# Peptides against a protein of PDB entry 7K3S: the designs that were tried, part 21

Target 1, 60 residues: chain A of PDB entry 7K3S
Amino acid sequence: MEELSGKPLSYAEKEKLKEKLAFLKKEYSRTLARLQRAKRAEKAKNSKKAIEDGVPQPEA

## One batch from the design tools (peptide; aimed at target 1 L17 K20 E27)

Design b2_p30_6_s3 (made by RFdiffusion4, then SolubleMPNN; its pose is not in this set)
Fold by OpenDDE base, seed 3:
Structure b2_p30_6_s3 (fold): chain B 60 residues (1-60), chain A 30 residues (1-30)
Amino acid sequence: as target 1 above (60 residues)
Amino acid sequence: DKEYEEAQKRLKELEEEIKKLEEEFKKLEK
């Protein structure tokens, strides 16, 4: 019988899950910052291409 | 942009993993 996940997590197992949660929240923040950089880089590429193609930059 | 799409995909995966752990903690406090 696989011991189903219903055992109360030991104190040590709870602390490991807290550490994992803290790690994931840190990776989330890093990934969000990467996403924001990628979005800015895409806008800058599109703006450069519009100038090179002689298209007026959107005023917005 | 591939870098944007990869970052967005990873962000969603992290949100799901965080949510799962927070739900497990909420069950253990009860």
Scores: peptide ipSAE 0.475, ipTM 0.878, DockQ to the pose 0.231
OpenDDE base, seeds 1, 2, 4, 5: peptide ipSAE 0.472, 0.472, 0.470, 0.475; ipTM 0.879, 0.877, 0.879, 0.878

Design b2_p30_7_s2 (made by RFdiffusion4, then SolubleMPNN; failed a check: too like the target's own chain; its pose is not in this set)
Amino acid sequence: KKEYLEKLEEELEFLEKELEKLREELRKEE

Design b2_p30_8_s1 (made by RFdiffusion4, then SolubleMPNN; its pose is not in this set)
Fold by OpenDDE base, seed 5:
Structure b2_p30_8_s1 (fold): chain B 60 residues (1-60), chain A 30 residues (1-30)
Amino acid sequence: as target 1 above (60 residues)
Amino acid sequence: MSEEEAEKKLEELKKKIEELEEEFKKKEEE
């Protein structure tokens, strides 16, 4: 990686970094929503299995 | 996407966000 060490970022380079940052923050939020959905789906599967196995669900 | 794949991807994204925020800060102080 050429370290762009020593020149101030041009306006265009600053805007490109902001766009990349905004993209990464959006991908983070999408991945977080997927994780939260996965955790909820696992809890729902475990709850369904506990009902099927006749084990009283621990009251949350 | 598994939970583990999602957690790993969140860590990777967090690191890349931090690196870009540091690069931006360093280049605003110059």
Scores: peptide ipSAE 0.468, ipTM 0.877, DockQ to the pose 0.262
OpenDDE base, seeds 1, 2, 3, 4: peptide ipSAE 0.466, 0.465, 0.464, 0.473; ipTM 0.876, 0.876, 0.877, 0.878; seed 4 fails the geometry check

Design b2_p30_8_s2 (made by RFdiffusion4, then SolubleMPNN; its pose is not in this set)
Fold by OpenDDE base, seed 3:
Structure b2_p30_8_s2 (fold): chain B 60 residues (1-60), chain A 30 residues (1-30)
Amino acid sequence: as target 1 above (60 residues)
Amino acid sequence: MSEEEAKKRLEELKKEIEELEKEFEELEKK
């Protein structure tokens, strides 16, 4: 009889872990998108400073 | 959020994901 009480608890624990993992993977993807925006913003600031400082932009 | 703050948060999230994946594997072996 003890094996039947552990199974629903273990199942509920597994589902709670799956939900937490799904949340963390979503936060990872959001943070990665923020990193990509930060890198683009840094490049855009450096390009604006290079124009303001009269340095010829490397033709990329 | 700076580039450095975003990199730091990605490493924290990666560690927490790896820890929960281990806990999940231990619960599947029982």
Scores: peptide ipSAE 0.496, ipTM 0.886, DockQ to the pose 0.218
OpenDDE base, seeds 1, 2, 4, 5: peptide ipSAE 0.493, 0.494, 0.495, 0.493; ipTM 0.882, 0.883, 0.883, 0.884

Design b2_p30_8_s3 (made by RFdiffusion4, then SolubleMPNN; its pose is not in this set)
Fold by OpenDDE base, seed 1:
Structure b2_p30_8_s3 (fold): chain B 60 residues (1-60), chain A 30 residues (1-30)
Amino acid sequence: as target 1 above (60 residues)
Amino acid sequence: MSEEEAKKKLKELEEEIKKLEEEFEELEKK
């Protein structure tokens, strides 16, 4: 009869891990979107500075 | 958040995700 008490604890632990994994995957996606915005902002700053310095912009 | 701070935070999140996926797989094998 003791094997039945370990299974529900293992199930509750698995569900808690699933919730934590879902949270971390959401934070990962949010941080990735921040990285992409930061990269775009650096490119835009470099382009603005190159125009101010009279350097020809690379044609798109 | 700088590009460098975002890269660092992504690496930390990847390591923590990996650790929890390993712990989940160990609980599935029991």
Scores: peptide ipSAE 0.472, ipTM 0.883, DockQ to the pose 0.219
OpenDDE base, seeds 2, 3, 4, 5: peptide ipSAE 0.470, 0.468, 0.471, 0.471; ipTM 0.879, 0.882, 0.880, 0.879

Design b2_p30_8_s4 (made by RFdiffusion4, then SolubleMPNN; its pose is not in this set)
Fold by OpenDDE base, seed 1:
Structure b2_p30_8_s4 (fold): chain B 60 residues (1-60), chain A 30 residues (1-30)
Amino acid sequence: as target 1 above (60 residues)
Amino acid sequence: MSEEEARERLEKLKEEIEKLEEEFEELEKK
């Protein structure tokens, strides 16, 4: 009779882990988007300072 | 959130994801 309690418990644990993994993957994607915004903001700040300081911007 | 704070948070999230993926695989073998 113990084998019948282990399988549904294992299934419920697996579903709980899937939900937690989905949450963490969402937080990862959100944080990655924040990183990419921060990188762009620092580039824009440095470009503005270089223009103010009379440093030639590398022409694209 | 600074660029550095975002990198540190990404590393912690990666480690926590990897740990839970291992725990999931162990439960599949049982």
Scores: peptide ipSAE 0.471, ipTM 0.884, DockQ to the pose 0.219
OpenDDE base, seeds 2, 3, 4, 5: peptide ipSAE 0.467, 0.468, 0.467, 0.469; ipTM 0.879, 0.880, 0.880, 0.880

